Peptides against a protein of PDB entry 1MQS. Designs and how they scored, part 21

Target 1, 223 residues: chain A of PDB entry 1MQS
Amino acid sequence: ILKMLFLNKDLNNNDNITTITDDIFNQQEIIWKVLILDIKSTATISSVLRVNDLLKAGITVHSLIKQDRSPLPDVPAIYFVSPTKENIDIIVNDLKSDKYSEFYINFTSSLPRNLLEDLAQQVSITGKSDKIKQVYDQYLDFIVTEPELFSLEISNAYLTLNDPKTTEEEITGLCANIADGLFNTVLTINSIPIIRAAKGGPAEIIAEKLGTKLRDFVINTNS

## One batch from the design tools (peptide; made by RFdiffusion4, then SolubleMPNN)

Design b1_p10_8_s2 (from b1_p10_8, 3 letters changed)
Fold by OpenDDE base, seed 4:
Structure b1_p10_8_s2 (fold): chain B 223 residues (1-223), chain A 10 residues (1-10)
Amino acid sequence: as target 1 above (223 residues)
Amino acid sequence: SNVLKNYSTL
């Protein structure tokens, strides 16, 4: 998250948030920027950072993407939002209206190819593609509750997986969502886990899906 | 597009 707030520059320090923000504050001129969030990403940010931390990272204003926002044409914007068609359309509209000087777009999870193509097409039509400085998949679709504990914030996941009335389709869909969330978390930690799951249930399905995603990622990154 | 050029993944 801090890396994103500093425009995805490499942070050399594995120190506490306070130390990192203080060091950066002392070493570099603060670039003031706007942070645009959605409901999900707000929860993610709030789980890790305080308002004061955002300020130290140069976030002068933060707002929801669906809110009416005042134009700040001389201020760069960081979008940290879910990879949805709706959010893309809003970003493009903000681009068309010259709402900000630069656009640093960060998606909470992987942007599907079709949406990436849609974004690219819409931006190309505006003639303002030069304002799009970055487009990142951040893989930050989780909440950090403690330094070594996180939550995917999937409502009623346990109930859904254990309710005999739940359909196979619902279970499979939920398992896919859980696997995606775990995948995002693993990538953020930058450590390949040993996956262990009980056989014959949703846990196995999740483990298999996660394992496949991780293997595919490693292969694609080394290729 | 320039958008695609600026697209990065972890």
Scores: peptide ipSAE 0.024, ipTM 0.678, DockQ to the pose 0.696
Fold by OpenDDE base, seed 3:
Structure b1_p10_8_s2 (fold): chain B 223 residues (1-223), chain A 10 residues (1-10)
Amino acid sequence: as target 1 above (223 residues)
Amino acid sequence: SNVLKNYSTL
């Protein structure tokens, strides 16, 4: 998250957010930015950072993407939003209206190829592609509740997995979503986990899916 | 497109 707020520059790996922000604040000229969020990403940011942390990162204003926002044509904007068609359309509209000077787009999870192509096509039509400075998948689709505890915030997960009326397809779909969330968490921690799961249930399905994703990622990163 | 060139995954 802090890397994103500093335009995805390399930060020294200090464990304390306050130490990182203080060090940067003292060493570098602050670039003031606007932070654009959605409901989901607001929860993510709020679970990890305080208002003072945002200020030290150069965030002068933060707003919801669906809210009416005043133009700030001389101010760069960081978008940290869900990878949806709706959010893409809003970003493109903001680009068309010259709402900000530069656009740093960060998605909370992986942007599907079809949506990336849609974004690229719409931006190309505007003739303002030079204002799009970055597009990143941040893999931050979770909420940190405690220093050693996090939540994927999947509604009715327990009920779905334990209801005898739930179909195998629904269970498999939910397990895939859980595995995706865990994968994002692992990537954020930047360590390879040992996966342990009970046999013969949803936990095994999740473990297998997560293991496959991690193996595929390692292969693709080393190539 | 410039958008695709600036696309990166973590």
Scores: peptide ipSAE 0.026, ipTM 0.692, DockQ to the pose 0.696
Fold by OpenDDE base, seed 1:
Structure b1_p10_8_s2 (fold): chain B 223 residues (1-223), chain A 10 residues (1-10)
Amino acid sequence: as target 1 above (223 residues)
Amino acid sequence: SNVLKNYSTL
């Protein structure tokens, strides 16, 4: 998250958030930025950072993407939002209106290829592609509640998985979503887990999906 | 094309 707030520059210090922000605040001229969030990413940011941390990172104001936001044409913007068609359309509309000087787009999870192509096409039509400085998949689709505890914040997951009326398709879909969230968490922690799951149920499905994603990622990164 | 050039993953 801090890396994102500093425009995805390499932060050389393995130190705590406070040390990193203090060092940058003291050594470099602060570039003031606007932070645009959605409901989900707001929860993610709030679980990890304090208001003072945002200020030290040069965030002058933060707003929801769906809120009416005042134009700041001389200020760069960081978007940290879910990879949805709706959010893409809003970002493109903000670009068309010259709402900000520069656009640093970060998605909370992997942007599907079809949506990336849609974003690229819409931006191309505007003639303002030079204002799009970055597009990143951040893989930050979780909430940190305690130092060693996190939540995917999937509503009614327990009920859905244990209701005998739930279809196999619904269970499989939910298991895929859980596996995606776990995958994002693993990548953020930068540690490959030992996966253990009970056999014969949703846990096994999740474990298999997660294992496949991790293996594919390792193969593609080493390739 | 420029959007795609600036696309990166972790």
Scores: peptide ipSAE 0.024, ipTM 0.680, DockQ to the pose 0.699
Fold by OpenDDE base, seed 2:
Structure b1_p10_8_s2 (fold): chain B 223 residues (1-223), chain A 10 residues (1-10)
Amino acid sequence: as target 1 above (223 residues)
Amino acid sequence: SNVLKNYSTL
């Protein structure tokens, strides 16, 4: 998160949030930025950072993407939002309206190819592609509640997975969502886990999906 | 216009 707030520049990761923010605040020129969030990313950020941490990271204003926002044409913007068509359309509209000076786009999870192509196409039409400085997949689709504890915040997951009325398709879909959340968590921790799961149930499905995602990612990053 | 997609871990 801090890396994103500092425009994805390399930060010394070995320090706690306070040390990093204090060092940067004291030693470097602060670039003031607007932070644009959605409901999901707001929860993620709020679970890890305090308001003062945002300020120390140079966030002067934070707003929801769906809210009416005043133009700040001289201020760079960081978007940290879900990879959805709706959010892309809003970002492009903000670009068209010259709402900010620069656009640093960060998605909470991987942007699908079709949406990336849509974003690229829409941006191309605006003629303002030079204002888009970054597009990142951040893999931050979880809430940190305590050290070594996190939540995917999936409502009724237990009920859905154990309800006899739930279809196989629904179970598989939910397991995929859980695996995606776990995948994002693993990437954020920057450590490949050993996966163990009970046989014959949703846990096995999740483990298999997660394992596949991790293997695919490792192969793609090492190539 | 090549929108460069970057993958970064935080």
Scores: peptide ipSAE 0.025, ipTM 0.676, DockQ to the pose 0.423

Design b1_p10_8_s3 (from b1_p10_8, 5 letters changed)
Fold by OpenDDE base, seed 1:
Structure b1_p10_8_s3 (fold): chain B 223 residues (1-223), chain A 10 residues (1-10)
Amino acid sequence: as target 1 above (223 residues)
Amino acid sequence: SNVLEKYSSL
């Protein structure tokens, strides 16, 4: 997240958030930026950063992507939002209207190829592709509440998994979504976990899916 | 990861 707020520049210090922000604040001229979030990313940012951290990172104002935002044509913008068609359309509309000077786009999870192609096509039509400076996948599909506890914040997950009226397809789909969130968490922590799950239920399905994703990732990165 | 770099063919 800090790397994103500093326009994905290499932060060479393994130090805590406070040390990194203090060093940058003292050594470099602050570039003021606007931070655009959605509901999910707002929760993520709030769980990891303090208000003072945003200020030290040069965030002058933050807003929701769906809110009416005033144009700041001389100010660069950081988008940190879910990879959805709706958000892409809003970003492109902001680009068309010259709402900001530069666009640094960060998605909270993996951007599917079809959505990337859609973004590229729409941006190309505007003739303003030079304003798109970065497009990143951050893989931050989780909220940290405590050092040893985190949440994926999936609405009604417990109810869906325990409702006898829920179809097998619905359970499988939800388990896949949970496995994706856990996979992103593992990548963010940069540590391969020992997976433990209860047998005979959705947890076992999730564990199997996550295990497969991790194995595939390790094989593909070492190749 | 930088998506633009990964899909530089777009």
Scores: peptide ipSAE 0.030, ipTM 0.673, DockQ to the pose 0.175
Fold by OpenDDE base, seed 4:
Structure b1_p10_8_s3 (fold): chain B 223 residues (1-223), chain A 10 residues (1-10)
Amino acid sequence: as target 1 above (223 residues)
Amino acid sequence: SNVLEKYSSL
């Protein structure tokens, strides 16, 4: 998250948030920028950072993507939002309206190819592609509650997985979503976990899906 | 990962 707030510059990972923000504040001129969030990413940010941390990172204003926002044509914007068609359309509209000087787009999870193509197509039509400086998949589709504990914030996940009325399709779909969230988390921490799950239930399904995703990723990145 | 960099070659 801090890396994103500093426009994806390399940060020394060994320091506490306060140390990082203080060091950057002392060493470099603060670039003031706007942070655009959605409901989900707001929860993610709030779990990791305090308002003061945002200020130290140069965030002058933060707002929800669906809110009416005043144009700040001389201010760069960081978008940290879910990879949805709706959010893409809003970003493109903001681009069309010259709402900000530069656009640093960070998606909370992997952007599907079809949405990337849609974004690219819409941006190309605007003729303002030069304003889009970055598009990142941050893989931060989780809330950090503790240093070694996080939540995917999937509503009623436990209930759904344990309700006997839940269909197999619903279970499979939810397991896939959970696996995706876990995968994103693993990519964020940049370490391959040992996966342990109870056998004979949804946990096993999730573990298998996650394992497959991780293996595929490792193979693809090493190739 | 930087998505733009990845697809800039397209």
Scores: peptide ipSAE 0.031, ipTM 0.667, DockQ to the pose 0.158
Fold by OpenDDE base, seed 5:
Structure b1_p10_8_s3 (fold): chain B 223 residues (1-223), chain A 10 residues (1-10)
Amino acid sequence: as target 1 above (223 residues)
Amino acid sequence: SNVLEKYSSL
């Protein structure tokens, strides 16, 4: 997250937030930026950073992507949002309107190729591709509540999984979404966990899906 | 990771 806030510059990962922000503050001129979030990323950011941390990172304003935002054509913007078609369209619209000077786009999870292509196509049409400085997927699809506990904040997940009216397709879909979130979390912590799940239920399905994703990723990364 | 870099190699 801090790396993102500093435009994905190399940061010393061994330092705490305060040390990093202080060091950067002392060593480099602060670049003031706007931070654009969605509901999900807002929760993520809020769980990890304080308002003062954002300020120290040069975030002068933070807003929701779906909110009306005033143009700041001379200010660079950091987007930290879910990789959705809707968010891409909004970003492109912001680009078209010259809402900000530069666009640093960070997706909370992996951006599918089709969406990347869509983004690229739309940006190309605007003729303002030079304003797109970065496109990252941060894999921060979780909220940190405690050092050893996190949440994906999927609404009504328990209810959906335990409702007899829920279809198998819905369960499978939800399990896939959960597995994606967990996968992104694993990538963020840069450590392959031992997966433990209760047998005979959704947890097993999720564990299997996650295991497959991790194996596929490892294979693809090592090839 | 930089998405642009990831797909530039493909």
Scores: peptide ipSAE 0.032, ipTM 0.679, DockQ to the pose 0.182
Fold by OpenDDE base, seed 2:
Structure b1_p10_8_s3 (fold): chain B 223 residues (1-223), chain A 10 residues (1-10)
Amino acid sequence: as target 1 above (223 residues)
Amino acid sequence: SNVLEKYSSL
């Protein structure tokens, strides 16, 4: 998150949030920027950062992507939003309207190829691709509630997994979504976990899916 | 990682 707020510049990862923000605030010229969020990313940021941390990162104002926002054509914008077509369309519309001076786009999870192609196509039509400075996939599909505890905030997950009316397909789909969230969490923490799960239920399915994702990722990154 | 870099390597 801090890296994103500093336009994905390299930060010393060994320091706590306060030390990093203080050092940057004191030693570097602050680039003031707008932060654009959605409901999901708002919850994520709020769980990790304090209001003062945003200020120290040079965030002048933050707004929801779906809210009406005043143009700030001289101010760079950081988008931190879900990788959805709706959000892409809004970003492109903001680009068309010269809403901000520069666009730093960060998706909360992996952007599918089809959506990337859609974004690229729409941006190309605007003729303003030079204003898009960055497009990043972040891996923050979770909310930190307590130290060593986090939530994926999947609505009614427990009920769905335990409802006898839930189909196998629905269970499999939900387990995949949970595994994706956990995978993103692992990547954010930047450490490979030992996976422990109860046997004979959805937790085992999730663990298997997560394990596969992690193995595939390690293989692909080491190649 | 930069999305553009990620997909350009693919």
Scores: peptide ipSAE 0.031, ipTM 0.676, DockQ to the pose 0.190

Design b1_p10_8_s4 (from b1_p10_8, 3 letters changed)
Fold by OpenDDE base, seed 2:
Structure b1_p10_8_s4 (fold): chain B 223 residues (1-223), chain A 10 residues (1-10)
Amino acid sequence: as target 1 above (223 residues)
Amino acid sequence: SNVLKNYSSL
C-alpha cells in the first residue's frame, strides 16, 4: 500500500509503517496527491493505515470514486479501486474532464483482459493517454484485522458452503472467490505458503484452486 | 498509445 501511495517507487524495506513514512517524509519532497477509493478499497486501506499515515504519504484528500469530486487539475490522482467496468468508466470520465493532472491507476485485484481492452480503447479515444502514468494490479482484496490475521470479508461464506441447498456451482464459485482472495494475500505478503486443507470438502477445492493460481503465477513470472 | 499493465504487490 505504501509503495502505491508513493507512486509505486521502490521503498526501503522496514518492518514499521511509521518508520517508513517518517523516513520518506523527512528525506523527500512531498508530492501531494488525491486518493480515490471505492467501498472495498476503503476498507482495505483503513485496516492498514491511519489518517496520519496517509498524510505522511502525501495524500491531501481521499474520496470515494462514486462521489461527486471537485476538479483538481493541478494535482495528481491515485486511483485504488476494484477492477470493474463502472470504475473504468468513471476514471475515463475523470480523464475526459481533466479532473486531475496525472492518473495513477491501481486495481485491487487483477484486471480482466476484456476490461483492460475497454480501458485502453476508451483512453485512446480521449487523446489524453499521456496523463495516465501507471496502471497496476495491486492484489489487495482483503482487510487486515490483526498484525497476523486478515479477512476476505465474504459474507455468509460458512453458511453457504455448508448449506445442503447450495448448488455445486455456487460452492465452486464461492471457492474460486476465496482462492482469489487468498492468492492476492499471498502475493501481498510476498511469500509462497505451504497449503494444507481438510480433504473431501470446500477446503480442498479452495486449496487446489489456490495452488493452481500460485503455480501459474510462478511459471509466468519466471518465464 | 497502449495502456501498460503492471503487476505489483504492496
Scores: peptide ipSAE 0.007, ipTM 0.435, DockQ to the pose 0.403
Fold by OpenDDE base, seed 3:
Structure b1_p10_8_s4 (fold): chain B 223 residues (1-223), chain A 10 residues (1-10)
Amino acid sequence: as target 1 above (223 residues)
Amino acid sequence: SNVLKNYSSL
């Protein structure tokens, strides 16, 4: 997250948040930025950072993506939002209106190819692609509740998985979403877990999906 | 350290 707030520049990762922010603040000119969040990413940020940490990272203003935001055409913007069509459309509209000087786009999880293509197409039409400096997947689609506990904050997940009226498609979709969140968590922790799941239910589906994602990732990073 | 995936500078 700190790396993102510093425009994905290399930071000395061995230091705590305070040391990193203090060192940067003391050694380098702070770049003032706007941070645009959605409801989900707000919860993520709030779980790991304090308001003072944002200020030290050069965040002058933070706002929700769906809120009316004042133009700051001379200020760079960091988007940290869910990879949705709605968020992409808002970002593109902000680009069209020259709402900010530069756009650093960070998605909380993997951006699907179709949405990437949509983003690229819409940006190309604006003729302002030069203002988009970065597009990243940050793999931060979770909330840290305790040092050894996290939540994906998926509403009604238990109910959906256990309601007899839920369709197989809905269950499969939810399991995929859970697996994605777990995958992102694993990447963030940088430790491959041993996966244990009960057989014959959604847990097994999730475990299989997660296992596949991890294997694919390892293969792609080692090749 | 967050694993970062850069898609592109568009």
Scores: peptide ipSAE 0.000, ipTM 0.359, DockQ to the pose 0.155
Fold by OpenDDE base, seed 5:
Structure b1_p10_8_s4 (fold): chain B 223 residues (1-223), chain A 10 residues (1-10)
Amino acid sequence: as target 1 above (223 residues)
Amino acid sequence: SNVLKNYSSL
C-alpha cells in the first residue's frame, strides 16, 4: 500500500509504516496527490493506514470514485479501486474531463485482460494516454484486522458454504472467489504458504484452486 | 498503447 502511495517506487520493505513515511518525508520532496477509492478499497486502506499516514504519503485528499469530485487539474491522482468496468469507465471519464494532472491506476486485484484492453482502447480514444502514468495490479483485496489475521470480507460465505440448498455451482463459484482473495493475499505477503485444508469439503476445493493459481503464477513469472 | 506499456503486476 505504501509503495502504491509513493507511486510504486521501491521502498525498504523491512521498516514499519512510520519509519518508511518519515524516511521518505525527510529524503524526498513530497508529491501531493489525490487518492481515489471505492468502498472495498476504502476498507482495505482504513484497516492498515491512518489519516496521518496518508498525509505523510502525500495524500491530501481522498474520495470515493463514485462521489462527485472537484477537478484538480494540476494534482496527480492515485486510483486504488476494484477491477470493474464501472470503475474503468469512471477513470476514463475523469481523464476526459482533465480532472487530474496524472493518473496512477492501481487495481485491488488482477485486471482481466478484456478490461485492460477496454481501458486501453478508451484511453486511446481520448488522446490523453500520456496522462496515464501507471497501471498496476496491487493484489490488495483483503482487510487486515490484526497483524496475523485478515478477512476477505465475503458476505455470508459461511452460510452459503453450509446451506444444503446451495448448489454445487454456487459453492464452486464462491470457492473460486475465496481462492482469488487468498491468492491476492499471498502475493501481497510475497511468501508462498504451506496450504492445509480439511478434505472432502469447500476447504479442499479452495486449497486446490489456490494451489493452481500460485503454481500458474510462479510459472508465468519465471518464464 | 501507453496504457498497456505501463501495465505492471506484482
Scores: peptide ipSAE 0.008, ipTM 0.477, DockQ to the pose 0.732
Fold by OpenDDE base, seed 1:
Structure b1_p10_8_s4 (fold): chain B 223 residues (1-223), chain A 10 residues (1-10)
Amino acid sequence: as target 1 above (223 residues)
Amino acid sequence: SNVLKNYSSL
């Protein structure tokens, strides 16, 4: 998250958030930015950063993407939002209106190829592609509640997985969503876990999906 | 094209 707030530049310090923000704040001219969030990413940011941390990172204003926002044509914007067509359309509209000087787009999870192509096509039509400085998948689709505890914030997951009336398709779909969230968490922690799951249920499905994703990621990163 | 060039996964 801090890396994103500093425009995805390498942060040299392996130290705590306070040390990183203090060092950067004291050593260089602060670049003031607007932070644009959705409901989900707001919860993510709020779980790991304090208001003072945002300020030290140069965030002067933060707002919801669907909220009416005043134009700041001389200020760069960081978007940190879910990879949805709705959010893409809003970003493109903000680009068309010259709402900000530069656009740093960060998605909370992997952007599907079809949506990336849609974004590229729409931006191309505007003739303002030069204002799009970055497009990143941040893999930050979880909430941190305690140092060693997190939540995927999937509503009714327990009920869905334990209701005998739930279809196999619904269970499989939910297991895929859980595996995606766990995958993002693993990448953020930067440590490959040992996966253990009970056999004969949703836990096994999740474990298999997660294992496949991790193996594919390792193979693709090394190629 | 510029959007695609600036796309990266972290």
Scores: peptide ipSAE 0.005, ipTM 0.421, DockQ to the pose 0.763

## One batch from the design tools (peptide; made by RFdiffusion4, then SolubleMPNN)

Design b1_p11_1_s1 (from b1_p11_1, 7 letters changed)
Fold by OpenDDE base, seed 5:
Structure b1_p11_1_s1 (fold): chain B 223 residues (1-223), chain A 11 residues (1-11)
Amino acid sequence: as target 1 above (223 residues)
Amino acid sequence: SKIELFSFFSL
């Protein structure tokens, strides 16, 4: 919990909460943050930490995720909430509204893959993935970087791909553009991805196009 | 429709 409150920096666990918070408070500039909780995490936090501990950890305000919260666009936020669709949607809405400057997301338990995918998808649509700094759960531990979550910023891509009025040619063209964007991204990060795509739709088309480009690139580079 | 990039290998 303390690690989370300090943005998942490594902390020496040999000391009590007070010692840790005092040391950090005295040695480092305190980053003031908002802590967003749900009912479950509130109980958890309350069982371990006191209000003074939160303050020493740089938590200026703590609130429930489902409560109306005032925007603090210049303040980073720590979410410590259950891995639910509802919470993810709220986080994304907060992101859309620029409610906070940065988002450090910690789930109280394991985040199911489908929800992670949902989160990633929604965040990508917002074009504000750069504000997501961390996502943590019991098993997931990473700092979000541009290579991990990015947007091609193609306007109305989803709508175009799902509009029944869209022609096959338009879909194919858009898929090609997306594949090109992804390819360029892959080249930028200098890594070859393993690609998974749903079958029978635009995702498969994109995956195939991207795969071809990547294979061609690898072949040409090794020649 | 969703595409997921699961892992990256350095070239």
Scores: peptide ipSAE 0.013, ipTM 0.447, DockQ to the pose 0.061; fails the geometry check
Fold by OpenDDE base, seed 3:
Structure b1_p11_1_s1 (fold): chain B 223 residues (1-223), chain A 11 residues (1-11)
Amino acid sequence: as target 1 above (223 residues)
Amino acid sequence: SKIELFSFFSL
């Protein structure tokens, strides 16, 4: 919980909440944030933290996700909510309306793949993906974090991949284009990637193409 | 020496 409140930064290995909050409060500038909760997460937070602990963590306001909330466009928000379609829709709506400056999303339990895909799709449509700084769930270190999240700015990629009228050749061509963009990104970072992709779809095609390009590049560079 | 993780999924 404390790690979340400090935007998932590394904390000292101490089990004493008071010691951690006091040390951080005294050592660095506080980033003031809004905390958005649901009924379940409210119970969780209340069982572990005191109001003073939240304040020391930089939480100025905490509100329920389903309540009407005033816009604070210059303030970052931490969401700690259940992984539901309803909560995702509300978060996306908040994003569309520029309700906060940055969005740090923490789900209280595992985020199902279908909901992750829904979130990604909706965020992509808004054109404001850069405001989503983190997406965590309970079981993954991260689903996506900035700056690990980026766009290749390929128009209509989603539509092309999901239109039943799209030919295999068009899909393969688009996947190749995506792989090229990713390859260039890897070269810019100057690191060797570990590639993971879901099987049975475009992601696998992209992963294979990218892997091939990287292998070819390494071979040619070492020769 | 530097290793990065890239994760992909289909929409």
Scores: peptide ipSAE 0.020, ipTM 0.565, DockQ to the pose 0.041
Fold by OpenDDE base, seed 4:
Structure b1_p11_1_s1 (fold): chain B 223 residues (1-223), chain A 11 residues (1-11)
Amino acid sequence: as target 1 above (223 residues)
Amino acid sequence: SKIELFSFFSL
């Protein structure tokens, strides 16, 4: 998250949030930025950072993407939002209206290719592609409740997966969502997990899906 | 370091 707030520059991972923010704040010229969030990413940010941390990271103001926001044409913007068509459309509209000077787009999870293409197409039409400085999927589709604990914030997941009335399709879909969330978490932690799952149930489905995603990722990153 | 992830669901 801090890396994102510093425009995805490399930061020393050995330092805690306070040390990083203090060092950067004291030693480097701060680029003041606007942070645009959605409901989900707001929860994510709030779970990890304090308002003071945002300030130290150069965030002068933060707003919800769906809120009416005043133009700040001389200020760069960091978007940290869910990869949805709606959010993309809003970003493009902000681009069209010259809402900000630069656009650093960070999606909370993996951006599907079709949405990336849509974004690219819309941006191309505006003729303002030069203002798009970054497009990242940050793999932060989770909330950190404790240093070693996170939540995917999937409502009724346990109930759905254990309800005999739940259809196989629903289970499979939910398992996919869980696996996606876990995958994103793993990528964020930058460590390969050993996956343990009970056989014959949703846990196995999740494990298989997650395992496949991880293997595919490793293969693709090494090729 | 390896992280162990455990998922538990009751059938």
Scores: peptide ipSAE 0.024, ipTM 0.534, DockQ to the pose 0.026; fails the geometry check
Fold by OpenDDE base, seed 2:
Structure b1_p11_1_s1 (fold): chain B 223 residues (1-223), chain A 11 residues (1-11)
Amino acid sequence: as target 1 above (223 residues)
Amino acid sequence: SKIELFSFFSL
């Protein structure tokens, strides 16, 4: 949750929530954000964080997605909501209305393919895909820098990667599968991406695997 | 094009 509130930057989780928030609050400039929740995610957040923790994480306002919310066009928004058609439609509507400056979308669980495709389609129509900075779900976390959204449709990816009972072999295997999916996607797009990843987690593993695949492909294609 | 990957957030 804290990572999400800090736009999924790497955090040193060696300390308790209070220490982490205090350190970040004191050491760097706070990016003030709006946090958009639904009923389910509100319960989740409330169970883990206190109001002062949110403030220290740079959350200036938190609201329910279904509530009437005032526009804050100069403020970035973090959405942490259930992966539903209704929530997607609301997010897209908020995008259309320029309700916030940037959109960081985090779904509480896996986003079905059809809904991800719907999100992608609606966002593309708006012409404002550049305002969507991040989309996270149970399948794969990524920052959207281009208009195109896609899903690898890997079920239970989040659970597998975050379950403490999952073996290193299982994690590595899943990361390899994700890297394969990304590789295939890249080939379909016919453009070699610049890869960025957070250190110390599955993202780094995926990035390394994908990078290797792409480098090997380029070398073999140019030979 | 750019792809930026991030680890899953923890609750």
Scores: peptide ipSAE 0.020, ipTM 0.432, DockQ to the pose 0.095; fails the geometry check

